Peptides against a protein of PDB entry 4Y8H. Designs and how they scored, part 20

Target 1, 196 residues: chain A of PDB entry 4Y8H
Amino acid sequence: TSIMAVTFKDGVILGADSRTTTGAYIANRVTDKLTRVHDKIWCCRSGSAADTQAIADIVQYHLELYTSQYGTPSTETAASVFKELCYENKDNLTAGIIVAGYDDKNKGEVYTIPLGGSVHKLPYAIAGSGSTFIYGYCDKNFRENMSKEETVDFIKHSLSQAIKWDGSSGGVIRMVVLTAAGVERLIFYPDEYEQL

## One batch from the design tools (peptide; aimed at target 1 R19 T21 T22)

Design b2_p18_5_s3 (made by RFdiffusion4, then SolubleMPNN; from b2_p18_5, 13 letters changed; failed a check: the pose's geometry)
Amino acid sequence: SSILEEAAKKAKETGLRV

Design b2_p18_6_s2 (made by RFdiffusion4, then SolubleMPNN; its pose is not in this set)
Fold by OpenDDE base, seed 4:
Structure b2_p18_6_s2 (fold): chain B 196 residues (1-196), chain A 18 residues (1-18)
Amino acid sequence: as target 1 above (196 residues)
Amino acid sequence: DEAERAALEAAAQLPEFL
């Protein structure tokens, strides 16, 4: 897996590859690793497909209950729910999560929750087996307050490089753009991103 | 073929990782 989330001028963009593995085998499946937990709060998933899906389902449920009682939760609240689940179950989970969301008060925010269940608020985050190949690229090329187009290009180039070197990453690149204007899903195919 | 299908079915029973 190669996943990332990047804050930008108008919000936040999540990105992911779509490859799934079963042991040493590459599964012939196009997986959606970008998961909605609230209207403008999403997560990127890495690690066990079952574990991360279970966590995301529980978080979505909690946020729905929260909404019914208190109104729309903040991204920080969502990250706190993820953290609690990941930390309390850390000995039985293989889950790396990036939480990203947008609201008018806080704008785009990114929280990374690595193995062990710590939480870190960052301007951008990368994770998954492919992330090791792109730390240098991302550090060099990330800028705060990029445009939507610049951010899409940054994510596309980053994930393209991760996919190039990580056998556990591949397929399509999916993105979710979260802004005041709404939610937008993007998809990029190998014939495009392999040329970068 | 049948052997390929059986292999795919067996692989589908393995844990999936992202």
Scores: peptide ipSAE 0.483, ipTM 0.799, DockQ to the pose 0.541; fails the geometry check
OpenDDE base, seeds 1, 2, 3, 5: peptide ipSAE 0.479, 0.481, 0.481, 0.480; ipTM 0.794, 0.799, 0.797, 0.797; seeds 1, 2, 3, 5 fail the geometry check

Design b2_p18_6_s3 (made by RFdiffusion4, then SolubleMPNN; its pose is not in this set)
Fold by OpenDDE base, seed 5:
Structure b2_p18_6_s3 (fold): chain B 196 residues (1-196), chain A 18 residues (1-18)
Amino acid sequence: as target 1 above (196 residues)
Amino acid sequence: EEEEREEAEKAAALPEVL
C-alpha cells in the first residue's frame, strides 16, 4: 500500500493505490483504500483490510451518533476516535490510518495514526509499505497552500514513485478532494501515472 | 478447471492486506 493525505489552500486531498495482497499473492481485486467516515471526513487505510474496515465502520457509527447530538464533528474528533480504537487494540491490530477532513473553521486537516495508536497532526502524511520510498521526494516537493491542481500533481507523482518501487503497491491511483464546495473523487490509470 | 477454482476459492478465503 501507498497512501497519503495533503492539506492545500482550499482543503485536503487523500490519495491511495488500489493493490491488495492475499497471502503471498497479489489479488486481482481493485480495492478502494479511501473510506468515508463522515461527509467531509475520510481516511486512508493500510495493513489488514478487515481490521481497518472494522475500525472505520465503528468510527462512522460514532460520528453519526455525534452528529445527531452535537452537530458536525471536527476532524480532530474523528482522529481521536480512531486513535482510541487503534491504541486500545494495538496488540492485536495491524492498521495504519491517515485521517483527513475539511470544515469551515479548521479548513483541511491531516492526522496520521501509525502502528501503536499514536496520533500526529501534520500538513501532510504518507503511510504504507510504499511510503518508505518517497519520504525524500515528498519532503523536497511539498509546499504549504498549493492549488488543487498542484496538489493533485504532487500526490500523483508521489504515489507513482511509491508504486514504482513497492511491489505491494499498484493498480489505479484514487483521490478524494475535500473542500467547501464538497467531495470530488478522482481516478488515474497506470498508462497516465507510469509515465511521470 | 475445478482445481483452479478450488485454489482461487482458497486464495479468496485468505486475509486481504492493503
Scores: peptide ipSAE 0.499, ipTM 0.825, DockQ to the pose 0.548; fails the geometry check
OpenDDE base, seeds 1, 2, 3, 4: peptide ipSAE 0.485, 0.495, 0.487, 0.499; ipTM 0.815, 0.827, 0.825, 0.822; seeds 1, 2, 3, 4 fail the geometry check

Design b2_p18_7_s2 (made by RFdiffusion4, then SolubleMPNN; failed a check: the pose's geometry; its pose is not in this set)
Amino acid sequence: DEAARAAAAALAARESLD

Design b2_p18_7_s3 (made by RFdiffusion4, then SolubleMPNN; failed a check: the pose's geometry; its pose is not in this set)
Amino acid sequence: AEEERKKLEALAAQESLD

Design b2_p18_7_s4 (made by RFdiffusion4, then SolubleMPNN; failed a check: the pose's geometry; its pose is not in this set)
Amino acid sequence: DAAARAAAEAAAAKESLD

## One batch from the design tools (peptide; aimed at target 1 T21)

Design b2_p19_1 (made by RFdiffusion4)
Pose (drawn by RFdiffusion4):
Structure b2_p19_1 (pose): chain A 196 residues (1-196), chain P 19 residues (1-19)
Amino acid sequence: as target 1 above (196 residues)
Amino acid sequence: LVDTEETDFLKELKEKEMS
């Protein structure tokens, strides 16, 4: 997997490849790793497909119940629910999750939850096996308060490289845009991003 | 993602959290 989330001027963008692996076999070339847990709180999933789906379903359930009783949860609250599940069940889970959301007060936020269940709030986050190959590129090219177009390009170029080097990443690049304007789904095909 | 099957642990965890 190759996954990332990036905060910018108007909010946050999540991005991911679409490859699911079963050994060297590509079980699914068009996977959607970007998953809604609330209207404007989404996550990027990496690690075990089963674990991360089970976790995301539970978190969506908790936040739906939270919304019914107390109104819209913060992005920090959503990340806390993910952490509680990942930390308390760390022996049985293989889940690398990035949580990203948009609040009108807090604008875009990114929380990354690596294997042990720790929580890290960051301007941007990268994860998944393919992310190792783009630590150098992303650290060199990221800047705060980028525009929507600059952020789409940063993600497109970053995941293009992670896919190029990582055999466990590929297919299409999917992105989810989170702003006060709503939610936008973007998709980029190999013929476009490969030759970047 | 790594393709895996849902384990008994995951089923029990979902039952505990969503019931």

Design b2_p19_1_s1 (made by RFdiffusion4, then SolubleMPNN; from b2_p19_1, 7 letters changed)
Fold by OpenDDE base, seed 1:
Structure b2_p19_1_s1 (fold): chain B 196 residues (1-196), chain A 19 residues (1-19)
Amino acid sequence: as target 1 above (196 residues)
Amino acid sequence: MIATELSDFLLELKKKEMS
């Protein structure tokens, strides 16, 4: 798995590969590594697919309940819910989760929740087995306040590099763009990103 | 997390968001 989320001038973009591994099998089917927990709050999931899906489902429920009582939650609030659930289940949870969201007050924000259930706010985050191969690339090429197009390109190149080196990553690259304008879904196929 | 605990937790999050 290769996942990342990147803040930019107008919001935040989440990106993920689509390869899934079940036992000894590798499948390049479209998977739910990019998961909606609120209108403009999404997460990237790595590790145990079943466990992280359960966490995401619980978070979605909590945020719906929050919304019904208090209005739209902030991205930080969503990250806090993730953090609490991951921390309380850390002994039985193999998961790396990136939470990303947009609102008019805070703009795009990214929170990473590694194993153990800590939470860290960052301008961008990477995770998954493929991330180990692109820390250097991302550090060198990330810039704050990039345009949408620059950010899409950055994520595409980053994940492409991760896929080249990580046998557990591959398939299509999916992105979700969160801005004031709404939610946009993007998809890029191997024929395109393998040539980068 | 039971309903009562969840409600308290969400309320605390709301308070933090307002501060």
Scores: peptide ipSAE 0.140, ipTM 0.738, DockQ to the pose 0.041
OpenDDE base, seeds 2, 3, 4, 5: peptide ipSAE 0.132, 0.123, 0.121, 0.090; ipTM 0.734, 0.728, 0.722, 0.646

Design b2_p19_1_s2 (made by RFdiffusion4, then SolubleMPNN; from b2_p19_1 with L1M D3A T7S E15K)
Fold by OpenDDE base, seed 1:
Structure b2_p19_1_s2 (fold): chain B 196 residues (1-196), chain A 19 residues (1-19)
Amino acid sequence: as target 1 above (196 residues)
Amino acid sequence: MVATEESDFLKELKKKEMS
């Protein structure tokens, strides 16, 4: 898996590959690793498909309850719910999560929750087996307050490199753009990103 | 991402957290 989320001038963009594996083998299966937990709060998932889906389902449920009682939750609140689940159940879960969201007050925010259930707020985050290959690239190329187009390009190039070197990553690159204007879904196919 | 099936642990966790 190769996943990332990047804050930019107008909000935040999540990105992910779609390859699914079975143990040490590449499975002929495509997974959407970008999962909605609230209107403008999404997550990137790595690790066990079932584990991360269950966690996301639970968080979505909690945020729905929260919304009905208190109004729209913040991204930090969502990250807190993820953290509690991942930390308290760390012995039984294989889950790496990046939480990203947008609201008018806080704008785009990114929280990474690696194995173990710690939480880290960052201007951008990368995770998954493919991330190990692109730390240097991302560090050198990330800039704060990029435009939407610059950020899409940054994510596309980053994930393309991750996919190139990580056998557990591949398929399509999906992105979700979260801004004041709403939610936009993007998809890029191998024929496009492999040439980068 | 590794394809997995929902474990008993996950079922119980969902039951607890989504009840």
Scores: peptide ipSAE 0.688, ipTM 0.967, DockQ to the pose 0.854
OpenDDE base, seeds 2, 3, 4, 5: peptide ipSAE 0.663, 0.664, 0.684, 0.671; ipTM 0.965, 0.965, 0.967, 0.965

Design b2_p19_1_s3 (made by RFdiffusion4, then SolubleMPNN; from b2_p19_1, 6 letters changed)
Fold by OpenDDE base, seed 3:
Structure b2_p19_1_s3 (fold): chain B 196 residues (1-196), chain A 19 residues (1-19)
Amino acid sequence: as target 1 above (196 residues)
Amino acid sequence: MTATELTEFLKELKKKEMS
């Protein structure tokens, strides 16, 4: 798995590969690792697919309940809910989760929740088995306040490199763009990124 | 945590946000 989320001048973009693996085997199933928990709050999930899906479902439910009572939650609030659930279940949870969202007040925000259930706010975050191969690349090439196009290219190149080196990553690259304008889904196929 | 506990947690978060 290779996942990342990147803040940029207009909001935030989440990106993920789609390969599913079980042990040493590569499954033919395409996995969507970008999960909506609120209109403009999404997460990237790695590790135990079933466990992280369950957590995301719980978060989504409670954020819906929150919205009905208090209005739209902030991205920080969503990240706090994820953090709490991951921390409470850390003994039985193998998960790396990146929470990203957009609102008019805070703009694009990224929170990473590594194993153990800590939470860290960052301008961008990477996770998954493929992330180990691209820390250097991302550090070198990330810039704050990039354009949408620059950010898409940054994520595409980063995940392409991760996929190149990580046998557990591959398939299509999916992105979700969160801005004031709304939510946009992007997809890039191997023939589009393998030659980068 | 239970659903009730999480609900209370969210209430506290809202209070902090409004403060």
Scores: peptide ipSAE 0.362, ipTM 0.884, DockQ to the pose 0.044
OpenDDE base, seeds 1, 2, 4, 5: peptide ipSAE 0.033, 0.058, 0.034, 0.030; ipTM 0.688, 0.670, 0.683, 0.664; seeds 1, 4, 5 fail the geometry check

Design b2_p19_1_s4 (made by RFdiffusion4, then SolubleMPNN; from b2_p19_1, 6 letters changed)
Fold by OpenDDE base, seed 1:
Structure b2_p19_1_s4 (fold): chain B 196 residues (1-196), chain A 19 residues (1-19)
Amino acid sequence: as target 1 above (196 residues)
Amino acid sequence: MIATEESEFLKELKKKEMS
């Protein structure tokens, strides 16, 4: 898996590959690793498909309850729910989560929750087996307050590099753009990103 | 991402947290 989320001028963009593996083998099944937990709060998932999906389902449920009682939750609130679940059940879960969201007050925010259930707020985050190959690239090329187009390009290039080196990553590159204007879904196919 | 099936642990966790 190669996943990342990047804050930019107008909000935040999540990105992910789509490859799924079964044990040591690569499965042909495409999975969506970008999961909605609220209108403008999404997450990137790595690790166990079942574990991360269950966590996301629970968070979505909690945020729905929260919304009914208190209104729209902040991204930080969502990250806190993820953290609690991941930390309290760390002995039974294989889950790496990046939480990203947008609201008018806080703009785009990114929280990474690696194995163990710690939480870290960052301007951008990368995770998954492919991330090990692109820490240097991302550190060199990330800039604060990029445009939407620059950020899409940054993510596309980053994930493309991760996929080149990580056998557990591949397929399509999916992105979700969260801004004041709404939610936009993007998809890029190998014929395009392999040429980068 | 590793394809996995929902375990009994996950079922119980969901039951607890989504009750």
Scores: peptide ipSAE 0.692, ipTM 0.968, DockQ to the pose 0.870
OpenDDE base, seeds 2, 3, 4, 5: peptide ipSAE 0.655, 0.602, 0.671, 0.583; ipTM 0.964, 0.958, 0.966, 0.955

Design b2_p19_2 (made by RFdiffusion4; failed a check: a repeat of another design)
Pose (drawn by RFdiffusion4):
Structure b2_p19_2 (pose): chain A 196 residues (1-196), chain P 19 residues (1-19)
Amino acid sequence: as target 1 above (196 residues)
Amino acid sequence: LVDTEETDFLKELKEKEMS
């Protein structure tokens, strides 16, 4: 897997490849790793497909119940529910999850939850096996308060490289845009991003 | 993603959390 989330001027963008692996075999070339847990709180999933789906379903359930009783949860609250599940069940889970959301007060936020269940709030986050190959590129090219177009390009170029080097990444690049304007789904095909 | 099957642990965890 190759996944990332990036905060910018108007909010946050999540991105991911679409490859699911079963050994060297590509079980699914068009996977959607970017998953809704609330209207404007989404996550990027990496690691075990089964674990991350089970976790995301539970978190969506908790936040739906939270919304019914107390109104819209913050992105920090959503990250805290993910952490509670990942930390308390660390022996049985293989889940690297990035949580991203948009709040009108807080604008865009990114929380990354690596294997042990720790929580890290960051301007941007990268994860998944393919992310190792783009630590150098992303650290060199990221800047705060980028525009929407600049952020789409940063993610497109970053995941293009992670897919190029990582055999466990590929297919299409999917992105989810989170702003006060709503939610936008973007998709970029190999013929476009490969030759970047 | 790594393709895996849902374990008994995951089923039991979902029952605990969503029931």

Design b2_p19_2_s1 (made by RFdiffusion4, then SolubleMPNN; from b2_p19_2, 7 letters changed)
Fold by OpenDDE base, seed 1:
Structure b2_p19_2_s1 (fold): chain B 196 residues (1-196), chain A 19 residues (1-19)
Amino acid sequence: as target 1 above (196 residues)
Amino acid sequence: LTATELSEFLLELKKKEMS
């Protein structure tokens, strides 16, 4: 798995590959590594698919309850819910989760929740087995307040590099763009990103 | 979390968000 989320001038973009590994099998499925937990709050999931799906479902429920009582939650609030659940289940949870969201007050925000259930706010985050191959590339090429197009390109190149080196990553590259304008879904196929 | 614990947790998050 290769996942990342990047803040930019107008919001935040989440990106993920689509390869799924089940036992000894590798499948290039369009998987739910990018998961909605609220209208403009999404997460990237790595590790145990079943466990992280359960966590995301619980978070979504909690945020719906929150919304019914208090209105739209902030991205920080969503990250706090993730953190609490991941920390309380850390002994039985193999999960790397990136939480990303947009609101008019805070703009785009990214929170990473590694194994152990800590939470870290960052301008961008990478995770998954493929991330180990692109720390240097991302550090060199990330810039704050990029345009949408620059950010899409950055994520596309980053994940492309991760896929080249990580046998557990591949398939299509999916992105979700969160801005004041709404939610936009993007997809890029191997024929395009493999040539980068 | 129990319903009560969840309610308290969410309430605290709301208070934190308002701060």
Scores: peptide ipSAE 0.129, ipTM 0.752, DockQ to the pose 0.040
OpenDDE base, seeds 2, 3, 4, 5: peptide ipSAE 0.064, 0.116, 0.105, 0.083; ipTM 0.659, 0.746, 0.739, 0.721; seed 5 fails the geometry check

Design b2_p19_2_s2 (made by RFdiffusion4, then SolubleMPNN; from b2_p19_2, 7 letters changed)
Fold by OpenDDE base, seed 3:
Structure b2_p19_2_s2 (fold): chain B 196 residues (1-196), chain A 19 residues (1-19)
Amino acid sequence: as target 1 above (196 residues)
Amino acid sequence: MTATELSDFLLELKKKEMS
């Protein structure tokens, strides 16, 4: 798995590969690792697909309940709910989760929740088995307040590099763009990003 | 956590957002 989320001038973009693996087996099944928990709050999931899906489902439910009682939650609030659930279930979770969202007040925000259930706010975050191969690349190429196009290219190139070296990453690259204008879904196929 | 604990937790988060 290779996942990342990147803040930019107009909001935030989440990106993920789609390969599914079980142990040493590579499956052709396409997995959507970008999960909506609120209109403009999404997460990237790595590790146990079943466990992280359960967490995301619970978060989505709690945020719906929150919304009904208090209005739209902030991205920080969503990250706090993730953090609490991941911490409570840390003995049964082998997962890294990135939470990203947009609102008019805070703009795009990214929170990473590594193993153990801590939470860290970052301008961008990477996770998954493929992330180990692109820390250097991302550090060298990330810039604050990029355009949408620059950010899409940054994520595409980063995940492409991760896929090249990580056997557990591959398939299509999916992205979700969160801005004031709304939610946009993007998809890039191997024939495109393998040439980068 | 229990439903009550979760409700309290969410309420505290709301209070923080309003501060």
Scores: peptide ipSAE 0.160, ipTM 0.775, DockQ to the pose 0.040
OpenDDE base, seeds 1, 2, 4, 5: peptide ipSAE 0.143, 0.153, 0.160, 0.183; ipTM 0.764, 0.770, 0.772, 0.794; seed 5 fails the geometry check

Design b2_p19_2_s3 (made by RFdiffusion4, then SolubleMPNN; from b2_p19_2, 8 letters changed)
Fold by OpenDDE base, seed 2:
Structure b2_p19_2_s3 (fold): chain B 196 residues (1-196), chain A 19 residues (1-19)
Amino acid sequence: as target 1 above (196 residues)
Amino acid sequence: MRATELSEFLKELKKKYMS
């Protein structure tokens, strides 16, 4: 798995590969590693697919409950809910989660929740088995307040490199763009990103 | 600010899932 989320001038973009691995089998089928927990709050998930999906489902439910009681939650609120669930279940949970969201007050925000259930606010975050191959590349090429197009290219290049070296990553590159304008879903196929 | 709301919400969450 290779996942990342990047803040930019107008919001935040989440990106993920789509490969799934089960034992000796590798599937390049489009999978949902980008998961909605609220209208403009999404997450990237790595680790146990079933466990992280359960966590995301619980978060989604509670954010809906939160909305009913207090109004639209902030991205920080969502990250706090994720953190609590991951921390309290850390002994039985293999999960790397990136939470990203947009709202008019805070703009785009990214929170990373690695194994252990800590939470870290960052301008961008990477995770998954493929991320180990691109820390240097991302550090060198990330810039704050990029345009949408620059950010898409940054994510595309980063994940392309991760996929190149990580056997557990591959398939299509999926992105979700969160801005004031709404939610946009993007998809890029191997024929395009392998040439980068 | 929603600091108080968040705190109370997380307390209820903990009671439900973390007890």
Scores: peptide ipSAE 0.199, ipTM 0.776, DockQ to the pose 0.043
OpenDDE base, seeds 1, 3, 4, 5: peptide ipSAE 0.053, 0.060, 0.175, 0.107; ipTM 0.693, 0.710, 0.763, 0.711; seed 5 fails the geometry check

Design b2_p19_2_s4 (made by RFdiffusion4, then SolubleMPNN; from b2_p19_2, 6 letters changed)
Fold by OpenDDE base, seed 1:
Structure b2_p19_2_s4 (fold): chain B 196 residues (1-196), chain A 19 residues (1-19)
Amino acid sequence: as target 1 above (196 residues)
Amino acid sequence: MRDTELSDFLLELKKKEMS
């Protein structure tokens, strides 16, 4: 798995590969690792698909309750709920989760929640087995306040490199763009990103 | 720093997890 989220000038973009692995078998089955927990709060999930899906479902439920009581939650609130659940279940949970969201007050924000259930606010975050191959690339190429197009390219190139070196990553690259204008879903296929 | 609403919500969440 290769996942990342990047803040940019107008908001935040989440990106993920779609490969699934079962034992020694590598499959390019389409798996959506980008999950909505609120209108403009999404997460990237790595590790146990079942476990992280359960966590995301619980978070989504709690954020709905939060909304009914207090109004639209902030991205920080969502990250806090994720952190709590991941921390409390850390002994039985294999999960790397990146929470990203947009609101008018805070703009785009990214929170990474690695194994152990800690939470870190960052301008961008990468995770998954493929992330180990692209820390250097991302560090050299990330810039704050990029345009949407620059950020899409950054994520596409980053995940392409991760997929190139990580046998557990592959398939299509999915992105979700969160801005004041709304939510946009993007997809890029191997024929395109493999040539980068 | 979290606001009161967030703190209360997280406390409520923790109580539910402990039950």
Scores: peptide ipSAE 0.137, ipTM 0.722, DockQ to the pose 0.043
OpenDDE base, seeds 2, 3, 4, 5: peptide ipSAE 0.129, 0.135, 0.134, 0.082; ipTM 0.710, 0.720, 0.717, 0.643

Design b2_p19_3 (made by RFdiffusion4)
Pose (drawn by RFdiffusion4):
Formats: C-alpha cells, sequence, structure tokens
Structure b2_p19_3 (pose): chain A 196 residues (1-196), chain P 19 residues (1-19)
C-alpha cells in the first residue's frame, strides 16, 4: 500500500493507490483505501485489509452514536477512537491508519496512527510500504498552506513515485478532498500519473 | 519521525510475513 493525507489552505486531502495484495498476486487492482467514518472525517487504510475494515466499521459506529448524543465529533475525537482500538488490540492488529478531517473551527487536520497505536498530529502524513520511497521527495516538496491544485499535484507526484518503486502499490490514484465546500472524490489513471 | 517510520517498517514486515 501507498497512502497519504495532506493539510492545505482550505482543508485536507487524502490519497491512496488501489492495490490489494495476496502475495505477489494482485487480489484487487481497484481497491478503495480511503474510507468514511463521518461526513468530513475520513481515513486512509494500510496493513491488513480485514483488520482495517473491521476497525473502520467500529469507528464509524462509535461516531454515529456520538453524533446522535453530542453532535458532530472533532477530528481529534475520531483519531482517539481509532487509537483506542489500535492500542488496546496491538497484539492482534496489523493496521497503519491515517485519520483526516475538516472542522470549521480547526480547518484541516491529519493524525497518523502507526502499528503500535501511538497518535501523531502532523501537517501531512505518509504511510504504507510504498511510503518509504518518497520520504525524501515529500520532505523536499511539502509546504504549508498550499492551494487545492498544488496539493493534488503534490499527492499525485508523490504516490506516482511510491507506485513506481513499490511492487505492493499500483492501479489508480484515488484522492478525497475535504473542505467547507463538501466532499470531492478524485481519481487518476496510470496513463496520466506514470509518465509524470 | 524516526519512530513513526520504524513502526511503519514493522507493519510492512508483518504484512510480508503474512503473505
Amino acid sequence: as target 1 above (196 residues)
Amino acid sequence: TTFIREEDAKLAERVAAAE
């Protein structure tokens, strides 16, 4: 997997490849690794497909119940629910999850939750096996308060490289845009991003 | 940053081992 989330001027964008692996075999070339847990709180999933889906479903359930009783949860609250599940069940889970959301007060936020269940709030986050190949690129090219178009390009170029080098990444690049304007789904095909 | 990247590496190793 190759996954990332990036905060910018108007909010946050999540991005991911679409490859699911079963050994060297590509079990699914069009996977959606970007998953809703609330209207404007989404996550990027990496690691075990089963674990991350089970976790995301539970978190969506908790936040739906939270919304019924107390109104809209913060992005920090959503990340805390993910952490509680990942930390308390660290022996049985293989889940690298990035949580990203948009709040009108807080604008865009990114929390990354690596294997052990620790929580890290960051301007942007990269994860998944393919992310190793783009630490150098992303650290060199990221800047705060980028525009929507600049952020789409940063993510497109970054995941393009992660897919190029990582055999466990591929297919299409999916992105989810989170702003006060709502939610936008973007998709980019190999013929476009490969030759970047 | 280093810590996060070490945890990511551990995750990758777990996935490779399971496959």

Design b2_p19_3_s1 (made by RFdiffusion4, then SolubleMPNN; from b2_p19_3, 11 letters changed)
Fold by OpenDDE base, seed 2:
Structure b2_p19_3_s1 (fold): chain B 196 residues (1-196), chain A 19 residues (1-19)
Amino acid sequence: as target 1 above (196 residues)
Amino acid sequence: MEEIREENKKLTELVKKRL
């Protein structure tokens, strides 16, 4: 897996490859690793498909309950729920989660929750087996307050490089853009990103 | 018993879907 989330001028963009493996085999080439837990709060999933799906389902439930009682949760609240689940179950799950969300008060926010269930708020985060190949690239090329187009390009180039080197990453690049204007899903195929 | 555990571990890794 290669996943990332990047804050930018108008919000946040999540990005992911789409490969799922079972042992040495590719089980699915077009997996959706970008998972909605609330209207404008999403996560990137890495690790166990089952574990991360279960966690995301529980978080979604909690945020629905929260919304019914208190209104729209903050991204920080969502990250806290993820953190509690990941930390309390750390001995029985393999999950690396990036939580990203947009609200009018806080704008785009990114929280990374690595194995072990710590939580870190960052301007951008990368995770998954492919992330090891792009730390240097991302550090050099990330800028705060990029445009949507610049951010899409940054994510596309970053994930393209990760996919190039990581056998566990591949397929399509999916993105979710979260802004005041709403939610937008993007998809980029190998014919495009392999040429970068 | 150790052989069965190793086989089960291999089988578990084969059936686990990973992102």
Scores: peptide ipSAE 0.410, ipTM 0.743, DockQ to the pose 0.046; fails the geometry check
OpenDDE base, seeds 1, 3, 4, 5: peptide ipSAE 0.394, 0.381, 0.403, 0.401; ipTM 0.722, 0.734, 0.740, 0.728; seeds 1, 3, 4, 5 fail the geometry check

